# Ledger of designs, part 45: peptides against a protein of PDB entry 5ONS

Target 1, 181 residues: chain A of PDB entry 5ONS
Amino acid sequence: MFKKFDEKENVSNCIQLKTSVIKGIKNQLIEQFPGIEPWLNQIMPKKDPVKIVRCHEHIEILTVNGELLFFRQREGPFYPTLRLLHKYPFILPHQQVDKGAIKFVLSGANIMCPGLTSPGAKLYPAAVDTIVAIMAEGKQHALCVGVMKMSAEDIEKVNKGIGIENIHYLNDGLWHMKTYK

## One batch from the design tools (peptide; aimed at target 1 F90 L170)

Design b2_p26_2_s2 (made by RFdiffusion4, then SolubleMPNN; from b2_p26_2, 7 letters changed)
Fold by OpenDDE base, seed 2:
Structure b2_p26_2_s2 (fold): chain B 181 residues (1-181), chain A 26 residues (1-26)
Amino acid sequence: as target 1 above (181 residues)
Amino acid sequence: DPLDEIKVELSEEVKEALAKALAAQE
């Protein structure tokens, strides 16, 4: 989603959200990520305005105090930014790729099944379309936010093709955006 | 390694939440 993303070229505008809209978004976030509810007030303090950075390709980035928190495309599900995920790594269920997959993921490549079934990888139960945090063998922080394209069960059984779609990865265009005020 | 350059200190509360989440994920 952000492989060729550039803040200078791909941001259209920024709008401040009304209170009612913010409430709706918070409810959506809690629905998607139930574990975030106790933390949402510190992530999105009521006193702080919430903004949407509108980007090309129908991408919207939710920001508070310039911090990029979540993003979505075409009003689909919200994804946490890696920057937020690093602070709250429990927001997403985890999957772990082996060491060899790191360089490919960091180039924006989708995660292939063998990278999730090989020694050093850890594959946890997850259904298709689940948004997941991609962890790496021997590394503490998530390197990617992805979407399961196959169930964990099918990844193990089929063990070929794209297991997880790479949505947002470390050092992509969104990562380099850092903040937006 | 760019992953090693990330410097985020997690509170004990966050660590605990993560541990619980990971345990439930098994």
Scores: peptide ipSAE 0.728, ipTM 0.964, DockQ to the pose 0.940
OpenDDE base, seeds 1, 3, 4, 5: peptide ipSAE 0.723, 0.725, 0.728, 0.726; ipTM 0.963, 0.964, 0.964, 0.964

Design b2_p26_2_s3 (made by RFdiffusion4, then SolubleMPNN; from b2_p26_2, 8 letters changed)
Fold by OpenDDE base, seed 2:
Structure b2_p26_2_s3 (fold): chain B 181 residues (1-181), chain A 26 residues (1-26)
Amino acid sequence: as target 1 above (181 residues)
Amino acid sequence: DPLDEIDVELSEEVLQALKEALAAQE
């Protein structure tokens, strides 16, 4: 989603959200990520305005105090930014790729099934379309936010093709955007 | 390694939440 993203070229505008809209978004976030509820007040303090940075390709980035928190495309599900995920790594269920997959993930490549079934990988139960944090063997922090294209069960059984779609990865265009005020 | 350059310290509360979440997904 952000492989060729550049703030200067791909940001269209920024809008400040009304209170009612913010409440709706918070409810959506809690629905998607139930575990975030106790933390949402510190992530999105009531006193702080919430903004949406509108980007090309119908991408919207939710920001508070310049911090990029979540993003979505075409009013689809919200994804946490890696920067937020690093602070709250429990927001997403985890999947772990082997060490060899790291360089490919960091190039924006989708995660292939063998990278999730190898000895250095850890594959946890997850349904198709689940948004997941991609972890790496021997590394503490998530390197990617992805979406399950196959269930964990099917990844193990088929073990061929794209297991997880790479949505947002470390050092992509969104990562380099860093902040927006 | 860019992953090793990430400078985020997690509180005990966050770490505990993570531990519980990871245990639940297994």
Scores: peptide ipSAE 0.709, ipTM 0.962, DockQ to the pose 0.908
OpenDDE base, seeds 1, 3, 4, 5: peptide ipSAE 0.694, 0.704, 0.694, 0.698; ipTM 0.958, 0.961, 0.958, 0.959

Design b2_p26_2_s4 (made by RFdiffusion4, then SolubleMPNN; from b2_p26_2 with S1D D12E K15L E20K E23A K24A)
Fold by OpenDDE base, seed 3:
Structure b2_p26_2_s4 (fold): chain B 181 residues (1-181), chain A 26 residues (1-26)
Amino acid sequence: as target 1 above (181 residues)
Amino acid sequence: DPIDEIKVELSEEVLEALKKALAAQE
C-alpha cells in the first residue's frame, strides 16, 4: 500500500474530526481490536484533536498531535501504523517469518508460505483476511503489518504462494512520514 | 538491521498485555 508512497506527492489534505466522528472511530477500533480498549484513552486522549490525513488511492491516516496511529483504504478496516504497533505490540495477532524472509519483506514483497513454515518461523492460527503483525526470527519489533491471504492451516498444508500480503513495512513511505502536523 | 534500530522501550504493563495476548493467540 505504501511501497511507492511519498508524503509530498501523495497527501491531498488534512481534516480535523468532530467529536462525534471521533467517537465513532474509537468504537470501530475497539470492535476491530478489542484489546486496545483499555489503552485507547492513552493513545487518543480526549483533550487532543484527531485528524485524518487524506491521501491518494483513497488512503486515510488517523493522527493525534501529528502522530500517525491508524490508516485505512476505501473506508475498509483500520490498520495500525508500525510506529503505534511498536508501542502497543498486542494490538495485532503475530506471525513470525524466518530470517531469510526479512530482506524481502523490507522490500515490500508479500510473505510467501515457505517463509512462514520454515525453521525459525512461527505460524499461529489465523483466518483469511486477519490483519497481523509480522515479526522476524530473533527480532523484538514488528517489521510489517500484513493481511492473511490464506488461513494458517492452509499455509501449512499448501505451503506455496502468498501467505500474507504486505500492507505496511518498515522504511516504506508511511514509515518515513513519521509525523504530520 | 533496520529492525534493530528501533529503540522503543516497553513498559511492564505493555509487556504483560502482550504476554496475555500471545497466550490467547496460540
Scores: peptide ipSAE 0.730, ipTM 0.967, DockQ to the pose 0.934
OpenDDE base, seeds 1, 2, 4, 5: peptide ipSAE 0.725, 0.729, 0.728, 0.721; ipTM 0.966, 0.967, 0.966, 0.965

Design b2_p26_3 (made by RFdiffusion4)
Pose (drawn by RFdiffusion4):
Structure b2_p26_3 (pose): chain A 181 residues (1-181), chain P 26 residues (1-26)
Amino acid sequence: as target 1 above (181 residues)
Amino acid sequence: MNPLLPRPPVDVEKLLEEAKKPLDDF
């Protein structure tokens, strides 16, 4: 989603949200990520203004104190930014690719099933369309936010095709936009 | 090929302690 994204060519503007809208978004975040509920007062303090950074192709980025928290396209599901996920790794279920796939996902490639079924990879049960944190064999931190395109069971069996869609990866355009200011 | 693994339980405190480590060199 952000492979060729930068602030100049992709950010149209930034709107500050009203209280009515903030509550609605928080509710959606709760529905989508149940375990995030106890942590929202910390992530989105009552005191701080909440802004949406509007981007081309109907991408929205939720910001608090200039920190980028979540993003979505159209009215689709929210995804955590990798920076938020690094602070709260439990927000998402995990999938671990083998170390050989790291270079490909850091270049923006989708995750193929061999990257999940090979030694050094760990594949956990997941339904299709689940938003997952991609972990790497031998790495402590997540490197990609993905969406299951095949279920995990299908990935084990079919073992060919895109297993996980690469949505956001380390040092993509979104990662380079450290803060909005 | 690796088998499909059971999903482990989430340990929030452990994950928060681990998240204090510096970012890996990818």

Design b2_p26_3_s1 (made by RFdiffusion4, then SolubleMPNN; from b2_p26_3, 7 letters changed)
Fold by OpenDDE base, seed 3:
Structure b2_p26_3_s1 (fold): chain B 181 residues (1-181), chain A 26 residues (1-26)
Amino acid sequence: as target 1 above (181 residues)
Amino acid sequence: MQPLLERPPVDVEALLELSKLPLDDY
C-alpha cells in the first residue's frame, strides 16, 4: 500500500473530525481490536482533536496530535500503523517469519507460506482476512502489518503461494511519515 | 497485555539493517 508512497506527492488534505464521527470510529476500532478498549482513551483522549489525512488511492490516515495511529483504504477495515503497534503490540494477533524472510518483507514482498512454516517461524491460528502483525524471532517490535490470504491451517497444509499480504512495513512511505499536523 | 509507552522501539534499527542485505536475483 505504501511502497511508493510519498508525503509530499500523495497527501491531498487533512480534515478535523466531528465528535459524532470520532465516536463512530472509536466503536469501530473496539469492534476490530477488542484489546484496545482499555487504552483507547489514552490513545485518543477526548480533549484532543482527531484528524484524517486524506491521501491518493483512497487512503486515509487517522491522527491525534500529529501522531499517525491507524489507516484504511476505500473505507475498509482500519490497520494500525507500525508506530502505534510498537507501543501496543497486542492490538493485532502475531505471526512470526523466519530470519531469511525478513529482508524480503522489508522490500515490500508478500510473505510466502514457506517463510511461515520453516524453522524459526511461528504460525499461530488465524482465519483468512485477519489483520496480523509480522514478527521476527527475538524481536518485540513488528516489522510489518499484513493480511492473512490463507488461513493458518491452509498455510500449513498447502505450504505454497502467498500466505500473508504485505500492507505496511518498516521503511515504507508511511513509516517515513513520522508525524502530520 | 501492557503497552510499551516509555520504551523506544529498540528492535527497529536492527531490523532495518537486515533490509540492506542482497535479495535473491532469481
Scores: peptide ipSAE 0.451, ipTM 0.835, DockQ to the pose 0.042
OpenDDE base, seeds 1, 2, 4, 5: peptide ipSAE 0.455, 0.441, 0.446, 0.439; ipTM 0.838, 0.825, 0.837, 0.826; seed 1 fails the geometry check

Design b2_p26_3_s2 (made by RFdiffusion4, then SolubleMPNN; from b2_p26_3, 8 letters changed)
Fold by OpenDDE base, seed 1:
Structure b2_p26_3_s2 (fold): chain B 181 residues (1-181), chain A 26 residues (1-26)
Amino acid sequence: as target 1 above (181 residues)
Amino acid sequence: MQPLQERPPVDVEALLELSKLPLDDY
């Protein structure tokens, strides 16, 4: 989603949200990510304005105090940013890639099944279309936010093709935005 | 579950160093 994304070229405007809209978004976030509920008031304090940064290709980034929290495209599901996920790694279910897959993921490549089934990888139960955090062995910081394109069961059985779509990865255009006020 | 405390982003730095390696270098 952010391979060729540049803040200066791809951001169109920023809008402060009304209280009612914020409430709706918070409810949606809790529905998508139940584990976030106890932390949502810390992540999105009631006293702080919530903004949407509108980007090209129908991308919207949810921000509070300049921190990039979540993003979505075409009114689809919200994804956490890696920066938020680094603080709250439990927001998403995890998958772990092997060491060899890391550099490909960080080039923006989709995650192939062998990178999830080989020694050093860990594949956890997940259905198709589940938003997942991509981890590496021995690391606490996710390197990618992805979407399951096959179930974990099918990844193990078929063990070829795209297992997880790469949505947002370390050092992509969204990562380089850092903040937006 | 608890959020990660603020610390030097050593894992992020290490991961980014790996990204600098050639893709065909195993």
Scores: peptide ipSAE 0.439, ipTM 0.819, DockQ to the pose 0.044
OpenDDE base, seeds 2, 3, 4, 5: peptide ipSAE 0.243, 0.277, 0.250, 0.247; ipTM 0.714, 0.734, 0.715, 0.707

Design b2_p26_3_s3 (made by RFdiffusion4, then SolubleMPNN; from b2_p26_3, 8 letters changed)
Fold by OpenDDE base, seed 1:
Structure b2_p26_3_s3 (fold): chain B 181 residues (1-181), chain A 26 residues (1-26)
Amino acid sequence: as target 1 above (181 residues)
Amino acid sequence: MQPLLEAPPVDVEALLELSKLPLDDY
């Protein structure tokens, strides 16, 4: 989603959200990410305005005090930014890639099944279309936010083709945006 | 579970270093 993204070229405008809209978004976030509920007041303090950065290709980024928290496209589900996920790694289910897959993930490539089934990888139960954090062995911080394109069961069984779609990865255009006020 | 509030994240630079290897067959 952000492989060719540049803040200077792809951001259109920024709007501040009304209280009622914020409430709706918070409820949606809790529904999508139940583990975030105890932390949501810390992530999105009531005293702080919530903004949406509108980008090209119908991308919207939810921000508080300049911190990029979540993004979505075409009013679809919210995805956490890696910067948020690094602080709250438990808000997504995890999948772990092997060491050899890291360089490909960080080039923006989708994650192939062998990178999830080989020694050093760990594949946890997950259904198709589940938003997941991509981890590496011995690391606490995710390198990618992805979407399961096959179930974990099918990834193990078929072990061929795209297992997880790469949505947002370290060093992509969103990562380099850092903050927006 | 507890959040990781260190800045910067300790593993990010290490992960980026691993990515500098040539993209070859995998």
Scores: peptide ipSAE 0.446, ipTM 0.834, DockQ to the pose 0.043
OpenDDE base, seeds 2, 3, 4, 5: peptide ipSAE 0.445, 0.154, 0.431, 0.434; ipTM 0.820, 0.716, 0.816, 0.806; seed 2 fails the geometry check

Design b2_p26_3_s4 (made by RFdiffusion4, then SolubleMPNN; from b2_p26_3, 8 letters changed)
Fold by OpenDDE base, seed 2:
Structure b2_p26_3_s4 (fold): chain B 181 residues (1-181), chain A 26 residues (1-26)
Amino acid sequence: as target 1 above (181 residues)
Amino acid sequence: MQPLLETPPVDVEALLALSKLPLDDF
């Protein structure tokens, strides 16, 4: 999603959200990420305005005090930014890739099934379309946010093709955006 | 689970260092 993203070229505008819209978004976030509920007031304090940065390709980035928190495309599900996920790693289920997959993930490549089933990888139960944090062995901070293209069961059974779609990764265009005020 | 509020995140530099290595090394 952000492999060729540049803030200067791909941001269209920024809007401040109305209270009713913010409430709706918060409810959606809690529905998607139940574990975030106790922390949502810390992440999105009621006193702070919530903005959406509208980008090309129908990408919207939810921001509070310049911090990029979540993004979505075409009114689809929200994804946490890696910056938020690093603070709150539990808001997504995890998948761990092997060491060999890391470089490819950090180049924006999708995660192939063997990179999730090989020694050093850890595959956890997850359904198709689940938004997941991509982890590496011995690391507590995710290198990527992805979407399951196969269930964990099918990844193990079939062990071929794209297991997880790479949505947002360390050092992509969204990562480089860092803040927006 | 508790938040990891350390800034900067401890693993980011190490992970990014891996991206600088040639892909053919793996």
Scores: peptide ipSAE 0.489, ipTM 0.837, DockQ to the pose 0.045
OpenDDE base, seeds 1, 3, 4, 5: peptide ipSAE 0.458, 0.487, 0.454, 0.488; ipTM 0.804, 0.821, 0.822, 0.835

Design b2_p26_4 (made by RFdiffusion4)
Pose (drawn by RFdiffusion4):
Structure b2_p26_4 (pose): chain A 181 residues (1-181), chain P 26 residues (1-26)
Amino acid sequence: as target 1 above (181 residues)
Amino acid sequence: EETLEEVEEEMEPFQEEIEEREEEHE
């Protein structure tokens, strides 16, 4: 989603949200990520203004104190930014690719099933369309936010094709936009 | 690999706070 994204060519503007809208978004975040509920007062304090950074192709980035928290396209599901995920790794279920796939996902490639079924990789049960945190064998921190394109069971069996769609990865355009200011 | 090392360095000051949050979540 952000492979060729930068602030100059992709950010149209930034709107500050009203209280009515903030509550609605928080509710959607709760529905989508149940375990995030106890942490929202910390992530989105009552005191701080909440802004949406509007981007080309109907991408929205939710910001608080200039920190990028979540993003979505159209009115689709919210995804946590990798920076938010690094602060709260438990927001998403995990999938671990083998170490050989790291170079490919950091270049924006989708995750193929061999990257999840090979030694060094760990594949956990997941239904299709689940938003997952991609972990790397031997690495402590997540490197990609993905969406299951095949269920985990199908990935073990079919073992060919895109297993996980790469949505956001370390040092993509979104990662380079450390803050909005 | 360099990118991952940069991330580890950036996250090191927050490690204790992350562990505390993980414990509270469990």

Design b2_p26_4_s1 (made by RFdiffusion4, then SolubleMPNN; from b2_p26_4, 11 letters changed)
Fold by OpenDDE base, seed 1:
Structure b2_p26_4_s1 (fold): chain B 181 residues (1-181), chain A 26 residues (1-26)
Amino acid sequence: as target 1 above (181 residues)
Amino acid sequence: DEVLEELEKEMEPDKEEIEKALKEAE
């Protein structure tokens, strides 16, 4: 989603959200990520304005105090940014790729099944379309936010093709955006 | 930023390989 993203070229505008809209978004976030509820007031304090950075290709980034928290495309589900995920690793279920897959993940490539079934990888139960944090062998921090394109069960059985779609990864355009005030 | 520093340390051993992969992907 952000492989060719550049803040200067791809950001259209920024709007401050009304209280009612913020409430709706918070409810949606809790629905998508139930574990975030106790932390939501810390992540999105009531006193702080919530903004949406509107980007090309119908991408929207939710921000508070300049911090990029979540993003979505075409008003679909929200994804946490890696920066937020690093602070709150529990927001997403995890999958772990082997060492060999790291370079491909960081080039924006989708995660292939063998990278999730090989020694050094860890594959956890997850249904298709589940948003997941991509961990890596020997690393403590998530390298990528992805979406399951196959169930964990099918990844193990088929063991070929795209298992997880790479949505947002370390050093992509969103990562380099860092903040927006 | 402690998280960034830690992440950079974690990725340092793979830096050359990553850079090569990125270059090849261009």
Scores: peptide ipSAE 0.144, ipTM 0.748, DockQ to the pose 0.069
OpenDDE base, seeds 2, 3, 4, 5: peptide ipSAE 0.121, 0.103, 0.124, 0.103; ipTM 0.729, 0.726, 0.736, 0.717

Design b2_p26_4_s3 (made by RFdiffusion4, then SolubleMPNN; from b2_p26_4, 13 letters changed)
Fold by OpenDDE base, seed 4:
Structure b2_p26_4_s3 (fold): chain B 181 residues (1-181), chain A 26 residues (1-26)
Amino acid sequence: as target 1 above (181 residues)
Amino acid sequence: DKALEELDEEMAPFEKEIEEALKKAE
């Protein structure tokens, strides 16, 4: 989603959200990520304005005090940014790729099944379309936010093709967009 | 393992950046 993303070229505008809209978004976030509920007041304090950075290709980034928190495309599900995910690693279920897959993930490549079934990888139960944090063997912090393209069960059985779609990864355009005020 | 060392070097800048950011948030 952000492989060729550049703040100067791909951001259209930024709007401040109304209180009612913010409430709706918070409810949606809780629905998507139930475990985040106790933390939302910390992540999105009531006293702080919430903004949406509108980008090309129908991408929207939710920000508070310049921090990039969540993003979505075409009014689809919200994804946490890696920066938020690093603070709150429990927001997403995890999948772990082997060490050999790291360089490919960091290039924006989708995660192939063997990278999730090989020694050093850890594959946890997850259904298709589940948003997941991609961890790497021997690394503490998530490298990528992805979407399951196959169930964990099918990844193990088929062990061929794209297991997880790479949505947001370290060193992509969103990562380089550290803040937006 | 030479390959693993190279990988660690590649990830090091990101890990440092993340760690620094997390420390500031504490």
Scores: peptide ipSAE 0.322, ipTM 0.811, DockQ to the pose 0.098
OpenDDE base, seeds 1, 2, 3, 5: peptide ipSAE 0.195, 0.307, 0.314, 0.315; ipTM 0.685, 0.799, 0.807, 0.805

Design b2_p26_4_s4 (made by RFdiffusion4, then SolubleMPNN; from b2_p26_4, 12 letters changed)
Fold by OpenDDE base, seed 2:
Structure b2_p26_4_s4 (fold): chain B 181 residues (1-181), chain A 26 residues (1-26)
Amino acid sequence: as target 1 above (181 residues)
Amino acid sequence: DKVLEELEEEMAPDKEEIEKALKEAE
């Protein structure tokens, strides 16, 4: 989603959200990420305005105090930014790729099934379309936010093709955006 | 940023491979 993303080229505008919209978004976030509820007031304090950075290709980035928190495309599900995920690693269920997959993940490639079933990888139960944090063998922090394109069960059985779609990865355009006020 | 520093340290061993992969992906 952000492989060729550049803040200067791909940001269209920024709007401050109305209270009602913020409430709706918060409810959606809790629905998507139940574990975030106790932390949501810390992540999105009531006293702080919530903004949406509108980008090309219908990408919207939710920001508070300039921090990039979540993003979505075409009013679809919200994804946490890696920066937020690093602070709250429990927001997403995890999957772990092997060491060999790291370079591909960080190039924006989708995660292939063998990278999730090989020695050094750890595959956890997850349904199709589950948003997941991509961990890596020997690494402490998530490298990528992805979406399961196959269930964990099918990844193990089929072990071929795209297991997880790479949505946002370390050092992509969103990562380099850092902040937006 | 402590997290960023830690990430950089984690990625350091893979820097060459990452750079190569990025170049090839262009």
Scores: peptide ipSAE 0.119, ipTM 0.720, DockQ to the pose 0.068
OpenDDE base, seeds 1, 3, 4, 5: peptide ipSAE 0.113, 0.116, 0.113, 0.108; ipTM 0.728, 0.725, 0.723, 0.714

Design b2_p26_5 (made by RFdiffusion4)
Pose (drawn by RFdiffusion4):
Structure b2_p26_5 (pose): chain A 181 residues (1-181), chain P 26 residues (1-26)
Amino acid sequence: as target 1 above (181 residues)
Amino acid sequence: EEEEAEKEEEEAFEEAEEAAKEAKEE
């Protein structure tokens, strides 16, 4: 979603949200990520203004104190930014690719099933369309936010095709935009 | 090209570690 994304060519503007809208967004975040509820007062303090950074192709980025928290396209599901995920790694269920796939996902490639079924990889049960944190064999921190395109059981069996869609990866255009200011 | 890719990978994981400096536990 952000492979060729930068602030100049992709950010149209930034709108501060009213209280009515903030509550609605928080509710959607709760529905989508149940375990995030106890942490929202910390992530989105009552005191701080909440902004949406509007981007081309109807991408929205939710910001608080200039920190990028979540993003979505159209009115689709919210995804945590990798920076927010690194602070709260439990927000998402995990999938671990083998170390050989790191170079490909850091270049924006989708995750193929061999990257999840090979030794060094760990595949956990997941239904299709689940938003997952991609972990690397031997690495402590997540490197990609993905969406299951095949269920985990199908990935074990079919073992060919895109297993996980690469949505956001380390040092993509979104990662480079450290803060909005 | 391979050396550049490896350097960028290391930088990416270093930046990720810095981003996780204030990691929280469940």

Design b2_p26_5_s1 (made by RFdiffusion4, then SolubleMPNN; from b2_p26_5, 14 letters changed)
Fold by OpenDDE base, seed 2:
Structure b2_p26_5_s1 (fold): chain B 181 residues (1-181), chain A 26 residues (1-26)
Amino acid sequence: as target 1 above (181 residues)
Amino acid sequence: SEEEEEKKIKEALEEAAKAAEDQQLP
């Protein structure tokens, strides 16, 4: 989503959200990420304005105090930014790729099934379309936010093709955006 | 080059580690 993204070129505008819209978004976030509920007031304090940075390709980035928190495309599901995920690593279920897959993940490549079933990888139960944090063998922090294209069960059985779609990864355009005020 | 890619990976992970200094755990 952000492989060729640049803040200066791909941001259209920034809008401050109305209270009713913020409430709806918070409810959606809790629905998507139940574990975030106790932390949501810390992440999105009531006193702080919530903004949407509107980008090209119908990308919207949710921000509070300049921090990039979540993003979505075409009013689809919200994804946490890696910066938020690193601060709150429990927001997403994890999958772990082997060491050899790291360079491909960080190039924006989709995660292939063998990279999730090989020695050094750890595949945890997850349904198709689940948003997941991509961890790596020997690394402490998530490399990528992805979406399961197959269930964990099917990844193990089929072990061929795209297991997880790469949505947002370290050093992509969103990562480099850092803050927006 | 492979060395350049390794450097990029290292730098990215270092940035991630720095960003995680204020990591919250349940």
Scores: peptide ipSAE 0.348, ipTM 0.854, DockQ to the pose 0.921
OpenDDE base, seeds 1, 3, 4, 5: peptide ipSAE 0.093, 0.076, 0.150, 0.077; ipTM 0.637, 0.684, 0.731, 0.632

Design b2_p26_5_s2 (made by RFdiffusion4, then SolubleMPNN; from b2_p26_5, 15 letters changed)
Fold by OpenDDE base, seed 3:
Structure b2_p26_5_s2 (fold): chain B 181 residues (1-181), chain A 26 residues (1-26)
Amino acid sequence: as target 1 above (181 residues)
Amino acid sequence: SEEEEEEKIKKALEDAEKEAEDEQEE
């Protein structure tokens, strides 16, 4: 989603959200990520304005005090930014890729099934379309936010093709954006 | 602190980048 993204070229505008809209978004975030509920007041303090940065290709980034928290495309589900996920790693279920897959993940490539079933990888139960954090062996910080294109069960059985779609990865255009005020 | 967390994230990126580079050279 952010492979060729640049803040100077791809950001269209920024809007401050009304209280009613913020409430709706918070409810949606709790629905998508139940584990976030106890932390939501810390992530999105009531006293702080919430903004949406509108980008090209119908991308929207949710921000508080310049911090990039979540993003979505075409009013679909929200994804946490890697920067938020590094602070709150429990927001997403995890999948672990092998060491050999790291270079491909960091190039924006989709995660192939063998990279999730090989030695050093750890595949956890997850349904298709689940948003997941992509981890590497021995690393505490996620390398990527992805979406399951197959269930974990099917990845193990078929072991061929795209297992997880790469949505946001370390050192992509969103990562380099850092803050927006 | 916020600065400590930013430094941890930066280090994580640097570590990930280094690993990616090392794998491209093999």
Scores: peptide ipSAE 0.175, ipTM 0.677, DockQ to the pose 0.068
OpenDDE base, seeds 1, 2, 4, 5: peptide ipSAE 0.175, 0.122, 0.101, 0.061; ipTM 0.675, 0.645, 0.638, 0.655

